# Designs tried in a protein design run: peptides against a protein of PDB entry 3KDP. Part 40

Target 1, 230 residues: chain A of PDB entry 3KDP
Amino acid sequence: PFLIFIIANIPLPLGTVTILCIDLGTDMVPAISLAYEQAESDIMKRQPRNPKTDKLVNEQLISMAYGQIGMIQALGGFFTYFVILAENGFLPIHLLGLRVNWDDRWINDVEDSYGQQWTYEQRKIVEFTCHTPFFVTIVVVQWADLVICKTRRNSVFQQGMKNKILIFGLFEETALAAFLSYCPGMGVALRMYPLKPTWWFCAFPYSLLIFVYDEVRKLIIRRRPGGWVE

## One batch from the design tools (peptide; aimed at target 1 I165 I167)

Design b2_p21_4_s4 (made by RFdiffusion4, then SolubleMPNN; from b2_p21_4, 18 letters changed)
Fold by OpenDDE base, seed 3:
Structure b2_p21_4_s4 (fold): chain B 230 residues (1-230), chain A 21 residues (1-21)
Amino acid sequence: as target 1 above (230 residues)
Amino acid sequence: EEEKLLEEIREEGKKALEELL
C-alpha cells in the first residue's frame, strides 16, 4: 500500500501504523498457528527428494503461489479503497497524481471527478474513512489465506479444521479488526475512522477468489503430481 | 456533525459485533 501511495501519488490508502498492526497482530499468531499444523500425511510418506534440485524448485513455486495470493489480497484492499473514494466523488483515474494537492493544507478547493471542491479537512476525513475498510478487507482476505495454507495438496474439505491454534488466530485477527474499527479514539490515534458493518462484506468476494484459486491449484497438483503448479 | 456521525457509525458497529458474538 505505501509503495503505491508513493509511486502513484494517490491519497494514502492505509496508514503505516495500521500496517504495523497487521504485521504484529494479524499475521504473527496465524504464522505461529501454521507452524503447529500437522504435516500432510502424504508429505511424511514421500521418500526424501534430492535436496539440491527438488527443494529449490518447490520453494520457488511455493513462493510464487504466496506472492500471487498476496497480490490478490492487495488488490482486494485497493478495490475497497477505490470504491469508497468513488462513492465520495473521486474516480480512480482522478486520484493519480492528486496526493500533492490532497495533502496540502493550503489548498481547499481540490476538485473531485464531478467538479465539487473539497476542503483539506473534508479530504482527510475521506482518506481516514478508507483506512479502516482497507484494513478490514485485508483481515477478511487473510481468513481464506490462513485456511488454505494448512495444506499443500489436500483440499480443506478433506483435512478439516483440526488446528485449534489456527482457529484461535482467526478469532484474534477478527477481534483486533473489530477493536480497531469500532473502539473510541482509533480515529484519532490510528487515523482509522469507524466503518459501517456492511463494509466487512466487501472483502468476501476476494476471500472466495483466493479460496477458489487455491482449491483449483490443489486440484491441479493432485491430478498432475510434479507439475509446475506444485 | 462529523463527530456525531462517527459516533453513530461506531454504535452501529458495536451492535453488529454484539450480534455476531
Scores: peptide ipSAE 0.030, ipTM 0.368, DockQ to the pose 0.028
OpenDDE base, seeds 1, 2, 4, 5: peptide ipSAE 0.019, 0.022, 0.017, 0.018; ipTM 0.473, 0.396, 0.294, 0.385

Design b2_p21_5 (made by RFdiffusion4)
Pose (drawn by RFdiffusion4):
Structure b2_p21_5 (pose): chain A 230 residues (1-230), chain P 21 residues (1-21)
Amino acid sequence: as target 1 above (230 residues)
Amino acid sequence: DNVFLVVGFVIFVVAVVLIFL
């Protein structure tokens, strides 16, 4: 978001104070939760790991959290900023520029895609209404994430969901977001504004895409263990 | 650990109710 905020001079979809709600808020518990994960094989049947090679974090991993499942998480994140605004007037393209004027506190008279003229606090209360649910489609996608960052070889149907804590992380992560958006206060404190029902289910095809993509990866590997995918 | 599921589910139900109020 902060990247395109520079590219398409677009209204900032995801705000800063909004970001210290992901890893400090919703994300903390779900992550702590993997540490409680049983194995995937006789680990005490493999030679010991090797401090020089096969590191904790590596090429093949960053090529995943960043290069892959990372992007699909954003395509879903933007897609609802694109919806929050058009379902409220600003059909996408009439956005490719606004910021310069948009962020102006004096230009209270700005054309949308119909003619309607918005003040400052009038449209910002939509910009923050834009954060509030980018901050969701992010938590929504992290369901499909917290469930495939669970295993690295086994299908979720081979390993199952016996992690009676990771599941808590879910119920928490999600509900925490709702509370962070409906309590009389989170608006005037965090730029968090209540959402309309239709609004939450945005990232859903995307969460389910992240999900399906990861499952198919593991399968390939298990079918071709030396092959390219692994 | 089953307590954690119950607690989490309760929090979630409360949040769902809150959304539809």

Design b2_p21_5_s1 (made by RFdiffusion4, then SolubleMPNN; from b2_p21_5, 18 letters changed)
Fold by OpenDDE base, seed 4:
Structure b2_p21_5_s1 (fold): chain B 230 residues (1-230), chain A 21 residues (1-21)
Amino acid sequence: as target 1 above (230 residues)
Amino acid sequence: MDELVEKGLKLLEEALKLLNE
């Protein structure tokens, strides 16, 4: 989000507070829950990792985590961001280069895509209105990400949802997201304005895409062991 | 796990307080 904010000069998609809520609030319990996942059914048929040659974090893992899944997550967040700004009169094309004027407190006549003028205060309200839905979008996409991380090779349907701690983590992150989005005073305290319930659904296609993509990837790995997809 | 979550939540609360100042 921050890289695109700089490169495209768009209004800030995700605030510092919401980033902290993701990193410290919603990611921690789900990540810990993976330590309690049951071993894959074929784990004892695999050769042990060679600690001298095989890195824990390899190029394939980086490519999968940041290059594939992370990009789909970012696209989901930006989709929600662009939907909200478009609903407030700012089409995606009009946002390019707008940051300089958007962040200038002395400019009170920034025009939207329809010629409506926006004061600095109004623009900041719209910006902060994007932060909570972007955060919630990340949480919804994390549901799929957490579930796909249960296994490296087996389908989730083969592994099942037997990890109660992982299920608890999914409920916890969702409950925290709902609390931060709807608790009175969060708009003042955290600049996290209330989320319209409809905006939760903006992330669902991307969550489904991650899930389907990873299941297809795992299917390919099972059918063609030792391929470039592993 | 619960202690780590509590520590994380406390850190978040402290960070949020610092950002609101």
Scores: peptide ipSAE 0.005, ipTM 0.322, DockQ to the pose 0.050
OpenDDE base, seeds 1, 2, 3, 5: peptide ipSAE 0.000, 0.000, 0.000, 0.000; ipTM 0.158, 0.286, 0.185, 0.243

Design b2_p21_5_s2 (made by RFdiffusion4, then SolubleMPNN; from b2_p21_5, 17 letters changed)
Fold by OpenDDE base, seed 4:
Structure b2_p21_5_s2 (fold): chain B 230 residues (1-230), chain A 21 residues (1-21)
Amino acid sequence: as target 1 above (230 residues)
Amino acid sequence: DDELIEKGLELLKKALELMLS
């Protein structure tokens, strides 16, 4: 999110505090849970890890959590961000290059895509309104991403939900998201304004699509081992 | 803004501690 903010000069989609919540509060436990995933027929070609001698998270698991999953999360978050801003009058194309004027306290007549003028205070309210939904979207996307990433070849239906740590991580991040979204004072303290319940569902179509895509991908891998989609 | 962020982080830390307790 921050890289796109710099490159595209758009209003900040996600605050620094919320980024820290993702990195420390939501990503760590789920990422660690992958290290304790039960055996898969194609993954268990390597020796079992010794938790007393081996690092808790290996390079491969880090790459999964912060590389591929991170990119998918960003896409989901940006989708929610653009939807919210569009509902408030700012179309995606109009946001390009707008940051300079957006963040200027002395400019109180920034126009949206429909010619409505926005004061600095109003702009900051709508910016901060994006923070909580962006965060929640990431959490919802992680439900699908973590479940599909626990296996490489086997379907979720074949492997099942056997990792209790993964399940715990999913509940923990969901509870954190609910707390940050609805606890009084979070809007002032963390610039995470209360979330409308409908926004919890904004990421669901996206999560479903990636889930279906991954299941199809895995099906292809099982039918054609060593294919380009692996 | 920085002061608010610091206060927010402190509050978040307390909240996390409560959830993990």
Scores: peptide ipSAE 0.006, ipTM 0.276, DockQ to the pose 0.052
OpenDDE base, seeds 1, 2, 3, 5: peptide ipSAE 0.000, 0.000, 0.000, 0.005; ipTM 0.264, 0.276, 0.272, 0.275; seed 2 fails the geometry check

Design b2_p21_5_s3 (made by RFdiffusion4, then SolubleMPNN; from b2_p21_5, 18 letters changed)
Fold by OpenDDE base, seed 1:
Structure b2_p21_5_s3 (fold): chain B 230 residues (1-230), chain A 21 residues (1-21)
Amino acid sequence: as target 1 above (230 residues)
Amino acid sequence: MDELVEKGKKLLEEALKLLLE
C-alpha cells in the first residue's frame, strides 16, 4: 500500500496507525494459533528437511506469500479504496498525482472528477474514511490466508477445522476489527472513521479468490509432486 | 527516485486503464 502511495502519488490508502493495528492487533493471535495446528496426514511420508541444504524460507515460499497471496490481498484493499473514492466523486484516474494537492492544507479548491470542489477538511474525512474499510478488507482476506496456512499440501476439507485456537483467532481479529471500526472516539484517537456494514462484503470475493486459488494450487501439488508450484 | 516514480505512475495508469475498460 505505501509503495503505491509513493509511486502513484495518490491519497494515503492506509494510515500508519491502521498498519500498526494490523501488525500488533489482528495478526498476533492468528499467527500464534498456527503453532497449535495438527500435523498433515502425510507428514510421516515426507523426508526430513536437511538443515544444511534446505532453507526454511525458500524462493517458492517467498513467491507464494509475497508474490501471489500478498498481491491478491493488496488488490482487495485497493479495490475497496478506489470504490469508496469513486463513490465520493474521485475516479481512479483522477487520483494519480493528486497527493501533493490533496495533502496541502492551503488548497481548499481541489476538484473531483465531476468538478466539485473539496476543502482540506473534507478531503481528510474522505481519506480517513478509506483507512477503516481498507483495514477491514485486510482482516477479511486474512481469514482466507489463515485457513490456507493450515496445510501445505492437504485440502482444508481434508484437514478440517479442528484447531480451536485458530477458530478463536478468527473471532478475535474480527471482534478487534469491529471494535476499532465502530467504537466511539476511534475517529479522533486512531483516525479510523466508522464504515457502513456493506463495506465488509467488498472483501469477500478476494477472500474467496485466495481460498480457491490455494485449493487449486494444493490440488496441483498433490497430482504433480515436485512441480514449480510447490 | 524521480524516474522510478514516473515509471510507477505510467504502469499504474496503464493498469487502471485496463481495469476500467
Scores: peptide ipSAE 0.000, ipTM 0.243, DockQ to the pose 0.015
OpenDDE base, seeds 2, 3, 4, 5: peptide ipSAE 0.000, 0.000, 0.005, 0.000; ipTM 0.282, 0.212, 0.305, 0.237; seed 4 fails the geometry check

Design b2_p21_5_s4 (made by RFdiffusion4, then SolubleMPNN; from b2_p21_5, 18 letters changed)
Fold by OpenDDE base, seed 1:
Structure b2_p21_5_s4 (fold): chain B 230 residues (1-230), chain A 21 residues (1-21)
Amino acid sequence: as target 1 above (230 residues)
Amino acid sequence: MDELIKEGEELLKKALELLLS
């Protein structure tokens, strides 16, 4: 998100504070919960990793985590961001290069795509209104990401949802997201303004996409072990 | 804004109820 903010010179889609809330808040408990996941049914049939040749983090894992899943997450966040700004009169094409004027406190006549002028304060309210839905979008997409991380090869339908700590983690991150989104004073303290409950659903297609994509990937791995998809 | 806060508070309440159940 921050790279696109710099390159496209758009208003900040996700604040530093919201990033910290993700990294330190919503990600920790879910990540810890994976340590309590049951072993895959075929784990004892797999060869032990060779510590001399096999990296713990290989190019395939990096490609999957950052190049595929991470890109879908980013697209989900940016989709939500662009929709909110469009609903407030700022079409995506108008946002390109707007950052400099957007962040200038002395410019109070920034025009939207319809010629409406926006004060600095109004623009910052809209910006901070985008931070919360972007954050929530990441959390909702993380539901799918956490679930797909339970297994490398087995379907979630085969593995099941027996890890109570993982289930707790899903509820905890959701409750934390709701707290940060709707608790009074979060707009001042964290620059996270409340969002319409309907915005939670904007992430669901992307969450579903990740889930379906990973299940298809795992299906391919099961059918063709040792392929480039593994 | 007040309506959004109210809806959010209701959502938060439901989430807390789910966590405490």
Scores: peptide ipSAE 0.006, ipTM 0.256, DockQ to the pose 0.056
OpenDDE base, seeds 2, 3, 4, 5: peptide ipSAE 0.000, 0.000, 0.000, 0.006; ipTM 0.234, 0.299, 0.262, 0.279

Design b2_p21_6 (made by RFdiffusion4)
Pose (drawn by RFdiffusion4):
Structure b2_p21_6 (pose): chain A 230 residues (1-230), chain P 21 residues (1-21)
Amino acid sequence: as target 1 above (230 residues)
Amino acid sequence: VVFIVVGVVIFVVAVVVVLSS
């Protein structure tokens, strides 16, 4: 978001104070939760790891959290900022510029895509209404994430969901977001504004995409263990 | 199990908060 904020001079979809709600808020518990994960094989049957090669974090990993499941998480994140605004007037393209004027506290008279003229706090209360659910489609996608960052070889149907804590992380992560958006206060404290029902289910095809993509990966590997995918 | 129950309760409460808004 902060990247395109420079590219398409677009209204900032995801705000800063909004970010320290992901890893400090919703994400903390779900992550702590993997540490409680049983194995995938006789680990005490493999030679010991090798401090020089096969590191903790590596090429093949960053090529995943950033290069892959990372992007698909954003395509879902933007897609609802694109919906929050058009369902409220600003049909996408009439956005490719606004910021310069949009962020102006004096230009209280700015054309949308119909003619309607918005003040400052009038449209910002939509910009923050834009954060509030980017901050969700992010938590929504992290369901499909917290469930495939669970295993690295086994299908979720081979390993199942016996992690009676990781599941808590879900219920928490999600509900925490709702509370962070409906309590009389989170608006005037965090630029968090209540959401309309239709609003939550945005990232859903995307969460389910992240999900399906990862499952198919693992399969391939287990069918071709030396092959390219692995 | 306790964590799941607690989690369900929190979630139900959240649903109620959303529907009551």

Design b2_p21_6_s1 (made by RFdiffusion4, then SolubleMPNN; from b2_p21_6, 18 letters changed)
Fold by OpenDDE base, seed 1:
Structure b2_p21_6_s1 (fold): chain B 230 residues (1-230), chain A 21 residues (1-21)
Amino acid sequence: as target 1 above (230 residues)
Amino acid sequence: DDLIKKGLELLKKALELMKAY
């Protein structure tokens, strides 16, 4: 997200404080929960043919697959960001290169795509209104990501949801997202303005996409062990 | 079971916050 912000020179989609909330609040409990995940029955039964080479190849392929998932997560966040800005009169094409003028407090006549002028304060309200939905989108997409991280090859339907700590992590993550989104004073303290409940559903297609992607990936791995998709 | 119970309590609290918005 931050790289796209710099390269495209668009208004900041995800604030530094929200990044810290993800790293310290949202990701910590899930990461701990994954450490207590039961080993997949398939992983435990299959020793690598060559412990040095096969392990390294598998780690690289896993890293690439999770890198792709991370890209889908980022796309989900940016989709939500662009939708909110478009609903407020800023089309995606108009946002390109706008950051310099957007962040200048002395420019109070920044025009949207329809010729409406926006004050600095109004622009910052819209920007901070995007931070919360972006964060919530990441959380909703992480539901799918955490579930798919449970297994490497088996379907979620085969392995099931046996890790009680993981389930707790999902609830904690969701509770934190709701707290940050709706607690009074978060707009001032964290620059996270309240989120309309309907925006939680904007992330669901991307969560489903990740889930389907991983299930298809795992299906391919089961049918073609040692393929490029592992 | 205690972790699940705590998780459900947190979820309930989150839903209450969403309703209060």
Scores: peptide ipSAE 0.000, ipTM 0.262, DockQ to the pose 0.830
OpenDDE base, seeds 2, 3, 4, 5: peptide ipSAE 0.000, 0.000, 0.000, 0.000; ipTM 0.289, 0.247, 0.211, 0.364

Design b2_p21_6_s2 (made by RFdiffusion4, then SolubleMPNN; from b2_p21_6, 18 letters changed)
Fold by OpenDDE base, seed 1:
Order: sequence, then structure tokens, then C-alpha cells
Structure b2_p21_6_s2 (fold): chain B 230 residues (1-230), chain A 21 residues (1-21)
Amino acid sequence: as target 1 above (230 residues)
Amino acid sequence: DELIKKGKELLEKALKLLKEY
């Protein structure tokens, strides 16, 4: 997110505090929960054909898969960001290069895509209004990511939801997201203004996309063992 | 309200701790 912020010079889509909440609040418990997930039945049974080469290949493939999932997560967040800003009069194309003027407190006449002038305070409210939905979007997408990442080959439907800690992690991150979204004063304290309940659903297509992506990936792996998709 | 208050306090405490590191 920060790379796009810097490269595109758009208003900050995700605040530092929000990032910390993601990394420490929403990712930590789920990540720990994965450590307690039951080992995939096939991982324990399959010996690597060549321990040296297959390990390296597997690490690369896993890294690529996580990278792809991470990209989908980022896309989901940015989609939510652009939707919110568009609803407030800032079309995506108008946001390009706007950061400099956006962040300048002395410029109080920044125009939106419709010619409406926005004060610095108004702009910051809109910016901070994006932080919470972006965060929530990441959390909702992470539901799918967490669930799918418990296995490398088996479908979620095959492995099941046996890990109570994983389930707890899902509830914890959701509860944190709800807390940050609806607790009074979060806008002032964390620059996370209250979220309309509808924004929770904005992430669902991306969550579903990740789920479908990984299930298809796993299906391909099952059908073509030792393929490059693994 | 009490739960919200407590949650806020915990969050603020956590954030404070994070800033100290």
C-alpha cells in the first residue's frame, strides 16, 4: 500500500496505525493459530523426491502463492479506498498526483472531481474515513487467506475447521475490526472513523476471489502432482 | 459502554507500548 501511495502520489490509503493494527492485531493471532493447525495429511506422507531441490522449489512456490494472495489483498484494500473516495467526489484518476496538495494544510481549496472545494480538515476526515474500511477489507480478505493457508494441497472442505485456535483467531480479528470500526473515539485516537456496515461487504468479493483462487490452485496441484503450480 | 471503554483503554495502552518500542 505504501509503495502505491508513494508512486502514485495519492492520499494515504492506509495509516501507519492501521498497518500496525493489521500486523500485530489481526495477523498475529491467526498466524499463531496456523502453527497449531493439524499437519496436512499428505505433507507428512510425501517424502521429497530430492530433498535439496524440492525444498527450494517448494519454498519458492509457497512464496509466490503468498505473494499472489498478498496482491489480491492489496487490490481489495485499494478497491475499497477508491470506492470511498469516489463516493466523496474523488474519482481514482483525480487522486493521481493529488497527495502534495492533499497533505498541505495551507491549501483549503482542493477540488474534487466535481469542482467542490475541500478544506484540509475535510480532506483529512475523508482520508481517515478510508483507513477503517481499508483495514476491515484486509481483515475480511484475511479470513479467506487464513482458512486457505492451513493446507497446501487439500481443500478447506477436506481438511475441515478443526483448529479451535484458528476459529478463535478469526473471531479475534473480526472483533478487533468491529471494535476499531465502531468504538467511539477511534477516529480521534487512531484516525479510524466509524465504518458503515455496508463496507464490510465490500471486501467479500475479494475474499471469495482468494478462496476460489486457492481452491483452484489446490485442485490443479491435486490433479497434477509435481506441477509448477504447487 | 463499559466494554467499549475498557476496549479503548486496552487499545490505547497497546498503542502506547508500541510507540515505546
Scores: peptide ipSAE 0.000, ipTM 0.231, DockQ to the pose 0.044
OpenDDE base, seeds 2, 3, 4, 5: peptide ipSAE 0.000, 0.000, 0.000, 0.000; ipTM 0.226, 0.195, 0.187, 0.224; seed 2 fails the geometry check

Design b2_p21_6_s3 (made by RFdiffusion4, then SolubleMPNN; from b2_p21_6, 19 letters changed)
Fold by OpenDDE base, seed 1:
Structure b2_p21_6_s3 (fold): chain B 230 residues (1-230), chain A 21 residues (1-21)
Amino acid sequence: as target 1 above (230 residues)
Amino acid sequence: DELVKRGQKLLEEAKRLLEEA
């Protein structure tokens, strides 16, 4: 997210506080939960054919797969960001290079795509309005991500949801997202303005996409053990 | 309300730490 922010010079889609909430609030508990996850039976039983080459290849492939998932997560967040800004009159093309003027408090006549002038305060409200749905999008996508992380080969339907800690993590991150989105004072404290409930659904297609992607990946791995997708 | 306030304080502290880093 920050790379696009810097390269495209767009208004900040995801605040530092939001990132902190993701790292400490959303990712930490699930990460701990995964450490206590019961090992996948097929992973535990599989001896490496070549301990040196298979380990390195597998680590690279896993890293790439999770990198792709991370990109899908980011795309989901940016989608909600662009939709919100577009609804407020800022089309995606117009956002390119706008950051400098957007962040300048002395410029109170920044024009949107329709010629409407926006004060600094108004712009910041819109910016902060984007932070919450971006965060929520990440959380919703992480539901799928955390579930798929339970297994490398087996479907979620095969492994099931047995880890109580992981389930707790999912509830915790969701509760945190709800808290940050709807608790009074979060706009002032965290620059996260309240989210319309409808925006929660904007993330669902991306969550589904990740789920489908992983299920397809796992299906390929099951059908072609030792393939480049593993 | 107390939980909310505590949560806000923790997040503000974390924010400060991040800004200082």
Scores: peptide ipSAE 0.006, ipTM 0.282, DockQ to the pose 0.038
OpenDDE base, seeds 2, 3, 4, 5: peptide ipSAE 0.006, 0.005, 0.006, 0.005; ipTM 0.250, 0.249, 0.226, 0.274

Design b2_p21_6_s4 (made by RFdiffusion4, then SolubleMPNN; from b2_p21_6, 18 letters changed)
Fold by OpenDDE base, seed 4:
Structure b2_p21_6_s4 (fold): chain B 230 residues (1-230), chain A 21 residues (1-21)
Amino acid sequence: as target 1 above (230 residues)
Amino acid sequence: DELVERGLKLLKEALELIESY
């Protein structure tokens, strides 16, 4: 998110505190939960391959897969961000290069895509309105990511969800997201304004996309063992 | 409620500190 902010010079879609909440609050419990994941049924039946070559290849493939999933997650967050700004009069094209003027407190007449002028305070309200749903979108997309990460080759439908710690992690990060979104004072303390419940659903298409992507990936791996997708 | 208020205060202070840089 921050890289796109710099490259595109758009208003900051996600604040520092929200980034920290994602990295420290939403990722830790899931990471721990994955450490306690039950062994995949097909992994238990596999003979060890060449430890040197296959480890390196596997690490590269895992990194690629997680990179692709991470890109889908980021796209989900940015989609939510752009939708909210568009609803407030700022179309995505208009946001390009707007950051400098957006963050300047002395400019109180920044125009939106429709020629409406926005004061600094008004712009910051809109920006902070984006922080919460961006965060929540990432959390919702992470649900899918966590669920798919429990298996490498088997479908989630085949492996099932037996890890109670993973389930707990999903509820924990959801509870954290709800707390940060709706607890009084979060707008002042974290620059996270209250989220309309409808925005929780904005992430669902991307969660579905991740599920479909991973199921297709796993299907390819099952049909073509030793392929580049593994 | 007191714990929440204290937590919010700490978060606010932390945010203000970050913003000061």
Scores: peptide ipSAE 0.006, ipTM 0.316, DockQ to the pose 0.035
OpenDDE base, seeds 1, 2, 3, 5: peptide ipSAE 0.000, 0.000, 0.000, 0.000; ipTM 0.310, 0.297, 0.294, 0.294

Design b2_p21_7 (made by RFdiffusion4)
Pose (drawn by RFdiffusion4):
Structure b2_p21_7 (pose): chain A 230 residues (1-230), chain P 21 residues (1-21)
Amino acid sequence: as target 1 above (230 residues)
Amino acid sequence: VETVLLVFGFVLFVVAVVIIF
């Protein structure tokens, strides 16, 4: 978001104070939760890891959290900022520029895609209404994430969901977001504004994509263990 | 304890769903 904020001079979809709600808020518990994960094989049957090679974090990993499942999480994140605004007037393209004027506190008269003229606090209350649900489609997609960052070889149907804590992390993560968006206060404190029902289910095809993509990966590997995918 | 935590979490989620609607 902060990247395109520079590219398409677009209204900032995800705000800063909004980001310290991901890893400090919703994400904390779900992550702590993996540490409670049983194995995937006789680990005490493999030679010991090797401090020089096979590191904790590596090429093949960053190529995943950033290069892959990372992007599909954003395509889903933007897609609803694109919906929050068009369902409220600003059909996408009439956005490719606004910021310069948009962020102006004096230009209270700005054309949308119909003619309607918005003040400052009038449209910002939509910009923050835009954060509030980018901050969701992010939590929504992290369901499909927290469930495939669960295993690294086994299908979820081979390993199952016996992690009676990771599941809590879900119920928490999600509900925490709702509370962070409906309590009389989170708006005037965090630029968090209540959401309309239709609004939550945006990232859903995307969460389910992240899900399906990861499952198919693991399968390939298990079918071709020396092959390219692994 | 782990079952109780799930129940608690589920209740919390249901409350959140109710607030949403």

Design b2_p21_7_s1 (made by RFdiffusion4, then SolubleMPNN; from b2_p21_7, 19 letters changed)
Fold by OpenDDE base, seed 4:
Structure b2_p21_7_s1 (fold): chain B 230 residues (1-230), chain A 21 residues (1-21)
Amino acid sequence: as target 1 above (230 residues)
Amino acid sequence: DLDKKLEEALEKLKKALELLE
């Protein structure tokens, strides 16, 4: 998110506090939960192949898969960001290069895509309105990511969800997201304004996309053992 | 009903932000 912010010079889609909440609040418990994941049934039955070559290949493939999933997550967050700004009069194309003027408190006549002038205070309100749903979108997308990460080759439908710690992690990060989104004072303290319940659903297509992507990937791996996707 | 309550909360926060700037 921060890289796109710099490259595109758009208003900051995700504040420092929200980034910290993602990294420290939403990622830790899931990571711990994955450490306690039960071994995949097919992994337990497989003989180790060449330890040197297969380890290197697996590391590269895992990195690629997580990179692709991470890109889908980022796209989900930015989609939510752009939708909210568009609803407030700022189309995505208009946001390009707007950051400098957006953050300047002395400019009180920044125009939106429709010629409406926005004061600094108004701009900051809409920016902070984006922080919460961006955060929530990441959390919702992480649900899918965590669920798919529990298996390498088997479908989630085949492996099932037996890890109670993983389930707890999903509820914990959801509860944290709800707390940060709806607790009184969060708008002032954390610059995270309350989120309409409808915005929780904005991430669902991307969660579904991750599920479909991973299921297709796993299907290819199952049908073509030793392929480049494994 | 929930949406209405959230809108009211948002409006209060917007006003609070304006006072802090």
Scores: peptide ipSAE 0.006, ipTM 0.275, DockQ to the pose 0.032
OpenDDE base, seeds 1, 2, 3, 5: peptide ipSAE 0.005, 0.005, 0.000, 0.005; ipTM 0.305, 0.296, 0.285, 0.295

